# Designs tried in a protein design run: peptides against a protein of PDB entry 3C66. Part 129

Target 1, 189 residues: chain A of PDB entry 3C66
Amino acid sequence: KSWANLFEKNDFFFRYKFYLEITAYTRGSDEQHLKWSGLVESKVRLLVMKLEVLAGIKIAHPFTKPFESSYCCPTEDDYEMIQDKYGSHKTETALNALKLVTDENKEEESIKDAPKAYLSTMYIGLDFNIENKKEKVDIHIPCTEFVNLCRSFNEDYGDHKVFNLALRFVKGYDLPDEVFDENEKRPSK

## One batch from the design tools (peptide; made by RFdiffusion4, then SolubleMPNN)

Design b2_p24_5_s2 (from b2_p24_5, 10 letters changed)
Fold by OpenDDE base, seed 5:
Structure b2_p24_5_s2 (fold): chain B 189 residues (1-189), chain A 24 residues (1-24)
Amino acid sequence: as target 1 above (189 residues)
Amino acid sequence: SALDEKIAEIQERLKKEFVFTPEL
């Protein structure tokens, strides 16, 4: 398959066994989220470059499009629950307890004025250079540097009640449903 | 500070989650 096909959604989420998810969270305004998620997205290329130079990493390939979602989020506990449950097929069903904001419902009075959590998620497909099952890969350093870079960019992004950033290592069979079309079967184990 | 403690918790979590052996 050509390199161009790696940027197509349908090929990207079936090509790798492993993915790194980068999610920017905002409990606040759409404007706050646009600034925060835009900053995080702008730094993903630096994370990719740091991953690619690791001996255990064969490929770190970013998917170029973010996935956007938002939920009615009336409490801080709901916001913590979103951050705990989002990003894995095993746990994402817990999000059904919250009202997903859609283009069809966003103008409803009960949704329009409600507190919201906004999510922007970037994906990196990972392939590894491992000759034997005893070799460990350690990506915590570049991931920690990335989080620190984003959080230290502006003092406002230090407010964990409003702005959050999570990284998750996920197997292809445990990717969220959002990455697949209705007619697509998720990868098997 | 409360922020420094929260950053330290996140860093410790990342260290545990991102040191692994991929099942190829």
Scores: peptide ipSAE 0.101, ipTM 0.669, DockQ to the pose 0.736
Fold by OpenDDE base, seed 1:
Structure b2_p24_5_s2 (fold): chain B 189 residues (1-189), chain A 24 residues (1-24)
Amino acid sequence: as target 1 above (189 residues)
Amino acid sequence: SALDEKIAEIQERLKKEFVFTPEL
């Protein structure tokens, strides 16, 4: 299969048992989010490079397209809830309590002027070298370096009330519904 | 499996460390 087939959405989220989710959150303007998410996205390649050199990682493959969503987020508690519940199929149903912003509803007066949380999520598929059963794969260091790199880029990104960055390690069967098409069955356990 | 246990450990660490930005 050509490298081009690795970019087919349909194969990517079925190819790996494990994924690293990288979500940039912004409670603010779309302009603020564009700058923040763009920065995070620009650094994902550096994280991939750091993951690939770990002895326990056989493959670290980024999905090229971010997944984007936004919610009406009137309170700080709503913003904390989004960050807690997003990124897992087990918990994402809690987000149904919030108003998802869509192209159809974005011009409604109640949504247009409402505070919003913006989300941009990048995915890295991970394949591990299992043969050395004794080696501990620790991705903490490269992940911490990545977060620090993003957060330290601009002083404004230190404001956790506005800008957040989460990394989640998930199994393919627990990926959010957003990664699958309507006709796709999620991977089994 | 030993791998599943290691993964669970990584998941718990990442949740604690990266959902809540470490108070630097």
Scores: peptide ipSAE 0.033, ipTM 0.569, DockQ to the pose 0.044
Fold by OpenDDE base, seed 3:
Structure b2_p24_5_s2 (fold): chain B 189 residues (1-189), chain A 24 residues (1-24)
Amino acid sequence: as target 1 above (189 residues)
Amino acid sequence: SALDEKIAEIQERLKKEFVFTPEL
């Protein structure tokens, strides 16, 4: 990675107090996930445009690259647990009960043929107009429109057993560990 | 602050409405 790319990444996750996380989940094949996550990623710009026009939002800034992870996911309960626990530093430690798939272990016989959950996560940094304390920012509308747009694109994406989409509003100090380098300290509260 | 309360409300709403789990 170039020095410039490292610097830009580190500044982004310290720049904002608030982030919207957009995670595409797939319990199936890598090919299914590539199609699903690629669709979701392609629509993030439309969500940003819808957020930017809200009077209560000063800035909606997407991070340029998704974060990718995959877990061995033997059961539907494991898949529900991943969706509940992922996307917050407070809860992500529960994912340590599952086997993370890595380049080093992906060819192991116990992992290669195991059912997998794939995750692709996009981040939007948010800055709010504090001065308009009286205006209700309804972020639900653009978020719901975004989810409906992604889910309605193909009938197969309506299958919640395979394909899921989560939007999570998080504070910078509660971002997942994946966004920070090993030597970086989390933002303070 | 009033902002912190509004943000907490948004967080709780989004967590309830935008996390889709499989129908078990």
Scores: peptide ipSAE 0.035, ipTM 0.560, DockQ to the pose 0.040
Fold by OpenDDE base, seed 2:
Structure b2_p24_5_s2 (fold): chain B 189 residues (1-189), chain A 24 residues (1-24)
Amino acid sequence: as target 1 above (189 residues)
Amino acid sequence: SALDEKIAEIQERLKKEFVFTPEL
């Protein structure tokens, strides 16, 4: 199968056992989020390049499109909850306590003027060289470098009350529901 | 498996460092 076929949604979230989720969070304006998420997205390719050269990583394959969502986020505790619960099927049901902003409800007065948390999530499919048993695959190093690169780009991005960046390592069976179409069955354990 | 243990370790590290902003 050509690399081009791997960028099609159809098989990407079924192809890998492991994924790295990169989520940019913004509790602020849409404009703030567009700048922040755009920066993060622009740097994902650098993370991929750093992952690909690790001896323990056989493949690091980015999904080309971000997943975007937003929630009414009236409190800082709600924002912390979003960051803790998002990105795992096991925990994402906790987000049902918050109002998801949709095209259908975004013009409602109670939602329009409400504080919002914006989320943009990028996915990297990972395949590991199991046979290289001797080398510690330390994904932490390139991930830390990536976070530092994004956070240090502008002083404003140091404000954790507004801007956050989370990297989550997930198994394919624990991917969020958003990555699957209605007709797709979640991978089994 | 040894791989699953390494993955669990990575997940735990990433969770601590990247999901939970330490209160500075």
Scores: peptide ipSAE 0.034, ipTM 0.562, DockQ to the pose 0.043

Design b2_p24_5_s3 (from b2_p24_5, 9 letters changed)
Fold by OpenDDE base, seed 2:
Formats: C-alpha cells, sequence, structure tokens
Structure b2_p24_5_s3 (fold): chain B 189 residues (1-189), chain A 24 residues (1-24)
C-alpha cells in the first residue's frame, strides 16, 4: 500500500501495535501555544528520520495532523495532572475533572478569561524489527535529542511552568479516545 | 517478551525524562 494510503485516519491508529505520542503543552495564551506547538510539529519530521535509521525500527510513520485540545487550567497542579493523565486511555478519564474548552463553551465568561492549558499531540506509528534481536532498540536517544532541540530553540521554551513537551510510548489499545471516530472500536489487546 | 521488556524500559525512561514533574 502506498504511503498515501497510510494517511487515511481510519487505518493509522489500527495499523501499528505501538505509537509514540508527542504532546506540546502550553499553559498560557493561544499565541504562545501556536508558536510552541508549531515548532514541535516542525521538528517531528526530524525525529521520524532519526527513528527510521535505528536498526530496531522497521517503520516510523507520522500521522500528519495534530490533535488539538484545551482545558481550563486554574492551577499549576491541574497542569501537572493534565500532563500525567493525558495520552493514555487508562488515565484520560481523570481529565473529566477539568473543563474541556470547546467551540460551544469558549465564549462563556467562566471559560473565556480562565487560565488554559493547550495541547497539541502528534502520533508516530512504530513497527519494530523483532528479527534483529541482537540490537537494543533505544529510542531514548532520538527522543532526547528531539526534546533538547525543541526546548533549546528559544529560551522561553525552557519555562516548564508555561511550556512542556512530553513523549509517551503507547500501545494501540491504550491510545486516547480522541484518535478514534465515534463508530470505531478500540483495538483489542 | 524481550521486546516487551525493552519497551517497558523505554517507557520508564521516557516517563522520567519527558514528563516534567517539577521537583519542588
Amino acid sequence: as target 1 above (189 residues)
Amino acid sequence: SALDEQIKRIQEKLKKEFVFTPEY
């Protein structure tokens, strides 16, 4: 199947057993998030290239579109909770304690002026070369390089109170609900 | 499996390094 067919949303989140989630977090303005997430997104291609050359990785395939979400985030503890709970189906229900910002509610006075955490999440589907049992697949190196690259790009991005970047290795059955359409059944274990 | 163990180790490392828990 051509690379073009890999971009159909419907098959991407079912195709791989493993995914790398890259989430850019911003507790600040939408403008700050746009700059931060845009930077992170621009570097994902470089991460993919670095992953693809690892002997233990057969395929590293990025999903082309970020997933965007935002929450009312009144406290720093809430921001930490978002970062801890987001990106896994097992834990994402904890985010229900926070008010999700939607197009329907964004103009409510209680939401409009509230501190917000913005999230942009990119996904990379991973297929591992199991046959090369001799070589340790260490994705830590390219991931660390990627984070360092993003964080060092601007001094402002060093402020962890505002800007965060998380990489999460997730199994297909534990992907967040956001990646599936309402009619799609989550992959089984 | 050996792969699952490697993945677990990667996950543990990634969690430690990339989930910023502010050290208070």
Scores: peptide ipSAE 0.037, ipTM 0.591, DockQ to the pose 0.043
Fold by OpenDDE base, seed 3:
Structure b2_p24_5_s3 (fold): chain B 189 residues (1-189), chain A 24 residues (1-24)
Amino acid sequence: as target 1 above (189 residues)
Amino acid sequence: SALDEQIKRIQEKLKKEFVFTPEY
């Protein structure tokens, strides 16, 4: 299969049992988000390299395209809710309480002037070495190092009221709806 | 399975630590 076929969306979210989600959050301007998410995205390759050398990880495969969304986010509590609920099919329905910003509604007066939370999510497909059941796979270390690397890059990124970075370990059947096309069925449990 | 248990532990750790990143 051609190198190009490895990055076709259709197979990526069905290929792995496990995924690491990396979400950059910004409650601020689109410009702030572009800078923050761009930084995070630029460092994902370093995280992949650190994951690949772990004895328990057979494959760490990044999906190169980010998923982007934005919500009207009038309060800090809403921003915390977004961070808690996003990234899992089990919990993402809670986001329906917030107004999703779309191309169709972005010019509405109530949305245009509203505070917004921007989200950019990167995915890494993970395959584990099942035979090494005794080896402790600790992805905490490379993940923590990655977060520290991103958050320490600029002092402004230390402001949790504006900038956040979440890593979530998710099973394929619990991936957010955004990764599947309307005609695609979720992976079975 | 032992793998499933390990994965569960990883998920729990990541959820606690990386959804709300500590102040650096």
Scores: peptide ipSAE 0.035, ipTM 0.586, DockQ to the pose 0.043
Fold by OpenDDE base, seed 4:
Structure b2_p24_5_s3 (fold): chain B 189 residues (1-189), chain A 24 residues (1-24)
Amino acid sequence: as target 1 above (189 residues)
Amino acid sequence: SALDEQIKRIQEKLKKEFVFTPEY
């Protein structure tokens, strides 16, 4: 079966019990974010390759498209909150305290000139070897190597006040709402 | 460096979150 059929959005976020979220954060300009997120996205394939060769991982499948969002982010504390709360259904409701930037509101004076945090999130679906239910799976090494690769690419990306990169291991039932269509029911526990 | 500290924090977080036994 062609890889193309695996990438139907509706099937991807229901297919796996576990996901790795990779989020590139930028508190700065859209141009800065485009460069940073583009770099991160370009390296995701390398992470997938490193995950696939781990004995405990049966499948590591990347979703083809990033999820993009931006928030009004007036303070550094707001930026830290975004990084803490984003990427889990359990915690994402805290982001409602921030103004989401949309195509409808982006030209509002209060939003246009406001500091923004930009987010681009890539998803990797993970299937583990069932026989290894007792075996400890450790993906921290490939993930750390990935972070180091992205952060070391340009000296500017070392500025954590502007550029951040987070990886989160999440269960399918705890995926952010953004991955589901309005008519889709969230996977049950 | 600030970068080294951030990388260290990420590594520590990853060690806690990414060392697991998959429960199906």
Scores: peptide ipSAE 0.066, ipTM 0.674, DockQ to the pose 0.785
Fold by OpenDDE base, seed 1:
Structure b2_p24_5_s3 (fold): chain B 189 residues (1-189), chain A 24 residues (1-24)
Amino acid sequence: as target 1 above (189 residues)
Amino acid sequence: SALDEQIKRIQEKLKKEFVFTPEY
């Protein structure tokens, strides 16, 4: 059964209590981001496989499509702010201080030639085996291996001024607004 | 809960290790 057939988008972000967000950041060209995000996305399956074999993880299920966004990012401080604030409903409102690039505004002179930060975010839904309260689920190792795998693929990806990769563990109620349709209610605590 | 504490610890570690701020 193809992974693509199982989950309507709408059910995925309500199904799990916990999610791992994987965000590829690029402050550069669209071409640079396409290569970087494409690489990261191609490796997510390996991370899932490593998570699934952990005794404390019952299910690790990737969402099939990335979420794409881009912002005008004139400074390094703006880029740091994006990386700090993105990926949590609690903090994402801070991104309103930046100009979101849209299909409607991308041709504006003020946006067209502006430095941009590109974001591609993948989500993994996680279900944990609660029974053994004493077993430490150490997802740090698989996550570190994943980051190292992505970052070491090309020397250019070592440039943190251009390319970044963040993994964020979030609760379903704290997922970014982008994962929900306008008519969907955010999961309760 | 013990799980929440574990999750918090993981989150703290992941934030520290996987969010790279550019070194000024």
Scores: peptide ipSAE 0.038, ipTM 0.581, DockQ to the pose 0.042

Design b2_p24_5_s4 (from b2_p24_5, 10 letters changed)
Fold by OpenDDE base, seed 1:
Structure b2_p24_5_s4 (fold): chain B 189 residues (1-189), chain A 24 residues (1-24)
Amino acid sequence: as target 1 above (189 residues)
Amino acid sequence: SALDEKIKKIQEELKKKFVFTPEF
């Protein structure tokens, strides 16, 4: 089966028990976000390569398509809330307090000129080579190097008021709803 | 440096988050 068939959305988010989420956040312009998210996305392949060489990692498989979303984000507190709540099914309902920007509403005057937080999320499916169920996996080094690489690329990306980068380890049953189609059942625990 | 402190903080946060036992 071609590597391309492994990137069909419907199979990818059911294939692995564990995922690494990589979210680039921007509270600013769409142009700022495009530059930031594009940089982050360009480095994901390097993270995958560094994960694959870890003895505890059997597979690190990137999903090729980013998930894009944006919210009206009038305050810094709203931006912190987005970063806290996004990326888990357990907490994502808190984002309903914010106005999601959609193709249908983006031209509304109340949305068009409003401060926005932009999100781009990449997913890596993880399979572990654990001989003993009690063995710990440590992926903090590749993840730290990835964050440092992205944040150090441009001085502007050091501004945490504008640019943020989060990595989240999640179980398949706790993936955000965005990864599933309307007719798909969320993986069970 | 201020950068070194930020890096250290990130490392500590990531270490807490990414040292785990996968529970199947």
Scores: peptide ipSAE 0.205, ipTM 0.725, DockQ to the pose 0.693
Fold by OpenDDE base, seed 2:
Structure b2_p24_5_s4 (fold): chain B 189 residues (1-189), chain A 24 residues (1-24)
Amino acid sequence: as target 1 above (189 residues)
Amino acid sequence: SALDEKIKKIQEELKKKFVFTPEF
């Protein structure tokens, strides 16, 4: 199958056992988030290129579209909770304590003017070239370089109260529900 | 700088998080 066929949503989240999630967080305006997430997204290709050349990485395949979500986020603790709980099926249920902003509710007075956390999540499917089950994969260098590249791009992105960037290594069975359609069955362990 | 310390912390966290043995 051509690389183009890998960008079809239909099997991307079933194709790999492992994923790297890249989430840009913004507690601020939608404009701030658009700039921040757009920057992060623009750098994902560089991360992919750096991952692909690692001896332990057989494939690093980006999903083409970010997943977008936003929550009412009245406190810093809520923002920390979002960053801790988001990106894993095991923990994402904790986000139900927060009001998800939707197209249906965004104009409600209680939501419209509320502080929000915006999330943009990119996914990279990973396949490993590990012949020996004892071999370690080390992707910390390209991940660190990526975080540094994004965070150092503008001084404002150093403000962790507003802008955050998380990378998460996730198994396919622990992907967030957002990546699956209503009719799709989550991968088994 | 405060930024350098934050970056260092992130680097240390990433090092712990992204050195792993894939469990197939």
Scores: peptide ipSAE 0.214, ipTM 0.738, DockQ to the pose 0.719
Fold by OpenDDE base, seed 4:
Structure b2_p24_5_s4 (fold): chain B 189 residues (1-189), chain A 24 residues (1-24)
Amino acid sequence: as target 1 above (189 residues)
Amino acid sequence: SALDEKIKKIQEELKKKFVFTPEF
């Protein structure tokens, strides 16, 4: 069965109970974000390989397409808020306090020259090889190695005022709205 | 370095966040 059938968008976000979200954040230029997010994306395969060899991980399946968004981000506090609230359906409504940049509004004078936070989010579907509901999974080592690998690639990526990288473990019912089409019903608990 | 301390903090946060029991 070809990997190609695994990449139909519509089934991926319903197939797993658990997801690892990897979000590259940039408060700066689109060019800075393209370089940063492209680097992070290029390393996701290494993270997958490190996850797959863990005894508690049955499957680590990357979604191939990043989700991209950008917000007007006037302050550092707004940037921290984005990083705190993004990546969970329960908390993403707080982002409505910020102006989402769209193709329709990007040329507006209030948006065009405004400071922006750019987001690129990659998803890994996780299936666990756990016999007992009390068994612990520990994925902190490969996640830490991944963050260190991305952050150490260029000295500029050490600037947390500009570049950030967040990993979030999320249940399928708490995935952001962006992963579902308008006609798709969010997975229930 | 200040960078090393930030990395260490991230590592500690990741350890707390990614040692879990999956709730099925």
Scores: peptide ipSAE 0.215, ipTM 0.739, DockQ to the pose 0.721
Fold by OpenDDE base, seed 3:
Structure b2_p24_5_s4 (fold): chain B 189 residues (1-189), chain A 24 residues (1-24)
Amino acid sequence: as target 1 above (189 residues)
Amino acid sequence: SALDEKIKKIQEELKKKFVFTPEF
């Protein structure tokens, strides 16, 4: 890993108070996930462009690399739980009830052939141009258009049992642990 | 259509989530 890439990562998750998380979920094959997540990732730039033109947004900066994870996901309820709990430090501990797939355990007989949920998460750092603490920001239109763009690309991506796409607005202190190195202190409130 | 209803639901969910006051 080049020193430049390490510094860029560490600065990004401390630079902004607010983040938009974009997570592509797939309960299926790695090949299905690669196609789905690759599509979603390819469209993030269009979302950024639409966010940047909003008067309340000063900066919308995408982080260049997705975060990848996968879980053993035997049931539809487990898949719903993953989608509910993932993407927030407050709730991510609930995922400890599921088996995280790692390079060390992926060849275990109980994991190898098990149904899996794959996750790819992209981050956008947000800075707002708000003079008054009572001013509202509305980003629902760009976000809706982004979801519709991704979901309408292929008919198969309309199957919510297999493919999901979630957007989450998160404060920097509530980012998932995955974005920080083990020795990094989480941003304060 | 069923698609229009799904889109509407997504829009309503996203509106609740993404119309906010940033707490600085």
Scores: peptide ipSAE 0.211, ipTM 0.727, DockQ to the pose 0.693

Design b2_p24_6_s1 (from b2_p24_6 with D2P F4L L6V N17T V22I E24D)
Fold by OpenDDE base, seed 3:
Structure b2_p24_6_s1 (fold): chain B 189 residues (1-189), chain A 24 residues (1-24)
Amino acid sequence: as target 1 above (189 residues)
Amino acid sequence: EPPLLVADGNGNILKDTGFSFIPD
């Protein structure tokens, strides 16, 4: 397959055994999220570059399109739950307690005026040189450096109650449901 | 639990479960 074909969603999320997820979170306005997520997304390429130079990493391939979602988020605890549970098929069921904002329901008065958490998620497919060798890989340094790269000098982004980001390492069979079409079967363990 | 790092816009780490793992 050509590199161009790797940007198709259905090919990308079945190609790798491992993925790194980068999610920008905003509990505020859509405008705030647009600015924040744009900043985070603009730095993802730098994370890829840092991953590629690690000896244990054979391939770090970004999926260029972000996944967008939003939830009604009435409390700070709900916001923490989203950040803790989102990004894994094993844990995302906890988010069923929250109202997902959709095109169908966004104009409902109870949803329209509700506090919201906005999410933008980027994915990096990973291939390792030491797969199946019982050797540990550590990508903590690149991830921490990425967090620092996303630091904003805008004081508004300093409010952890509003703006956060997360990096999550998941196996392909544990990817969130959002990356698969309804007719696609999740990769098996 | 998948390795997870959560941080704020100032780079403060809010959660860190580590990113050392065996790819299998």
Scores: peptide ipSAE 0.762, ipTM 0.968, DockQ to the pose 0.796
Fold by OpenDDE base, seed 4:
Structure b2_p24_6_s1 (fold): chain B 189 residues (1-189), chain A 24 residues (1-24)
Amino acid sequence: as target 1 above (189 residues)
Amino acid sequence: EPPLLVADGNGNILKDTGFSFIPD
């Protein structure tokens, strides 16, 4: 299979049964998010390298472009909910309680000046050597190491109320709607 | 239900549901 195909959206999100999602969260300004998400995104390649050397992982291929979204986020509880529910089709419906910022609504007075949570999500497609063998795989170590790699000694990034990151393991059929076009059908179980 | 790890910019773990799973 050509590496070129891995960069095509339509092929990438149908190619693997499993995905690791890396999301950078910022409850603040767009400028803050740009810097924070840029830092996190710059480290993703290192996570891929660590995943590739695990015996249980056959393939770890990153999708090179982040997905961007933002929500009106009036409370800290809302921010925690976003971090808990985002990234899974099963749970993302809970976010319907929040206002998704879109190009159509971003200029509305109630949205324009509202507190926002910004999200940038990177995806890694995964194939395992032990698929269908009922063996457990543990990727906790590389994920924790990634968190450490993203560690900043900048005091600004130390505020958990503003800057966070998450790693989520999902199955292809449970990918969030954002990765599919309207004319595409999500993978089935 | 999906494995989830949430951390802050200082590397503090805020949530960890574990990342041991059977890939089926």
Scores: peptide ipSAE 0.760, ipTM 0.968, DockQ to the pose 0.773
Fold by OpenDDE base, seed 2:
Structure b2_p24_6_s1 (fold): chain B 189 residues (1-189), chain A 24 residues (1-24)
Amino acid sequence: as target 1 above (189 residues)
Amino acid sequence: EPPLLVADGNGNILKDTGFSFIPD
């Protein structure tokens, strides 16, 4: 399988039963987010490499483009909610309580100057070497190592109220709506 | 609930629901 073929959205989100989502969060300026998300995104390839060498993982293929979104985020609780609920179809409906920033509304006075949470999400498609349906896989180590790779040693991103990242393991049928086009049907279980 | 790990830019874990699972 050519990696090049996976760079297109085409069937990437239908190809795998499992995905690892990496989201960079910034409750601050877009400039802050650009720097932070850029750092996180730059490390994703290292996570892929670590996943690939795990015996239980047959395939780890990154989707090359991040998904970008932003929400009006007036409170820290809202920011925590975003981090908790984002990335799963089951839970993303909770985000409807927040105002999604769009090209259509970004110039509205209530949105333009509002505190925002910025999100950049990378996806890794996963296939597992499962000999038995009861075989357990643990990817905690690579995920934790990734967190360490994203550490700001210069403290630029040390404010947890501003900069966070998340890794979420989801099934294909539970991918967030953002990965599908309007005419695409969500994968079934 | 999907396995979730949330951390800050210092590598502090803010949330960890575990990443050990049976892929099914």
Scores: peptide ipSAE 0.758, ipTM 0.969, DockQ to the pose 0.831
Fold by OpenDDE base, seed 1:
Structure b2_p24_6_s1 (fold): chain B 189 residues (1-189), chain A 24 residues (1-24)
Amino acid sequence: as target 1 above (189 residues)
Amino acid sequence: EPPLLVADGNGNILKDTGFSFIPD
């Protein structure tokens, strides 16, 4: 399949056994999030390049569109919970305790003026050369380098209570529900 | 649990569970 096919959702989330998720988090305004997530997203291509040159990685393909979501986030503890639980099917059920902001509810008075956490998530599909060899792979270096690439010396972005980013390595069967349509079956283990 | 790295906008690591694994 050509790279062009990866720019559409199609079977991207069924194609790979493994995925790397990059999420930009903002507990603030939508304007703040737009700037922060834009910065993070603009660096993802550099992470892909670093992953591609690792001997154990056969393919690293990004999904081109971010997934956007937001939650009512009254407390700092809620914000930490989102960052800890989001991005895995196993753990995302914990987020049911928070109010998901939707187009249908965003104008409700209780939601409109509430503190919010905004999320933008990019996905990279990974194929390994050594899946059947039982050899360890370590992608820690590219991931930490990516964190450094996203560093902003703007004092505003230095507030960990407002701006954060995360990288999560997940298996295809553990992708969050957001990547699948209602009629799609989650990949099996 | 899946490997997870969380950092702030200054590159300070807030959480790191490691990224060494056997892809199986």
Scores: peptide ipSAE 0.764, ipTM 0.968, DockQ to the pose 0.780

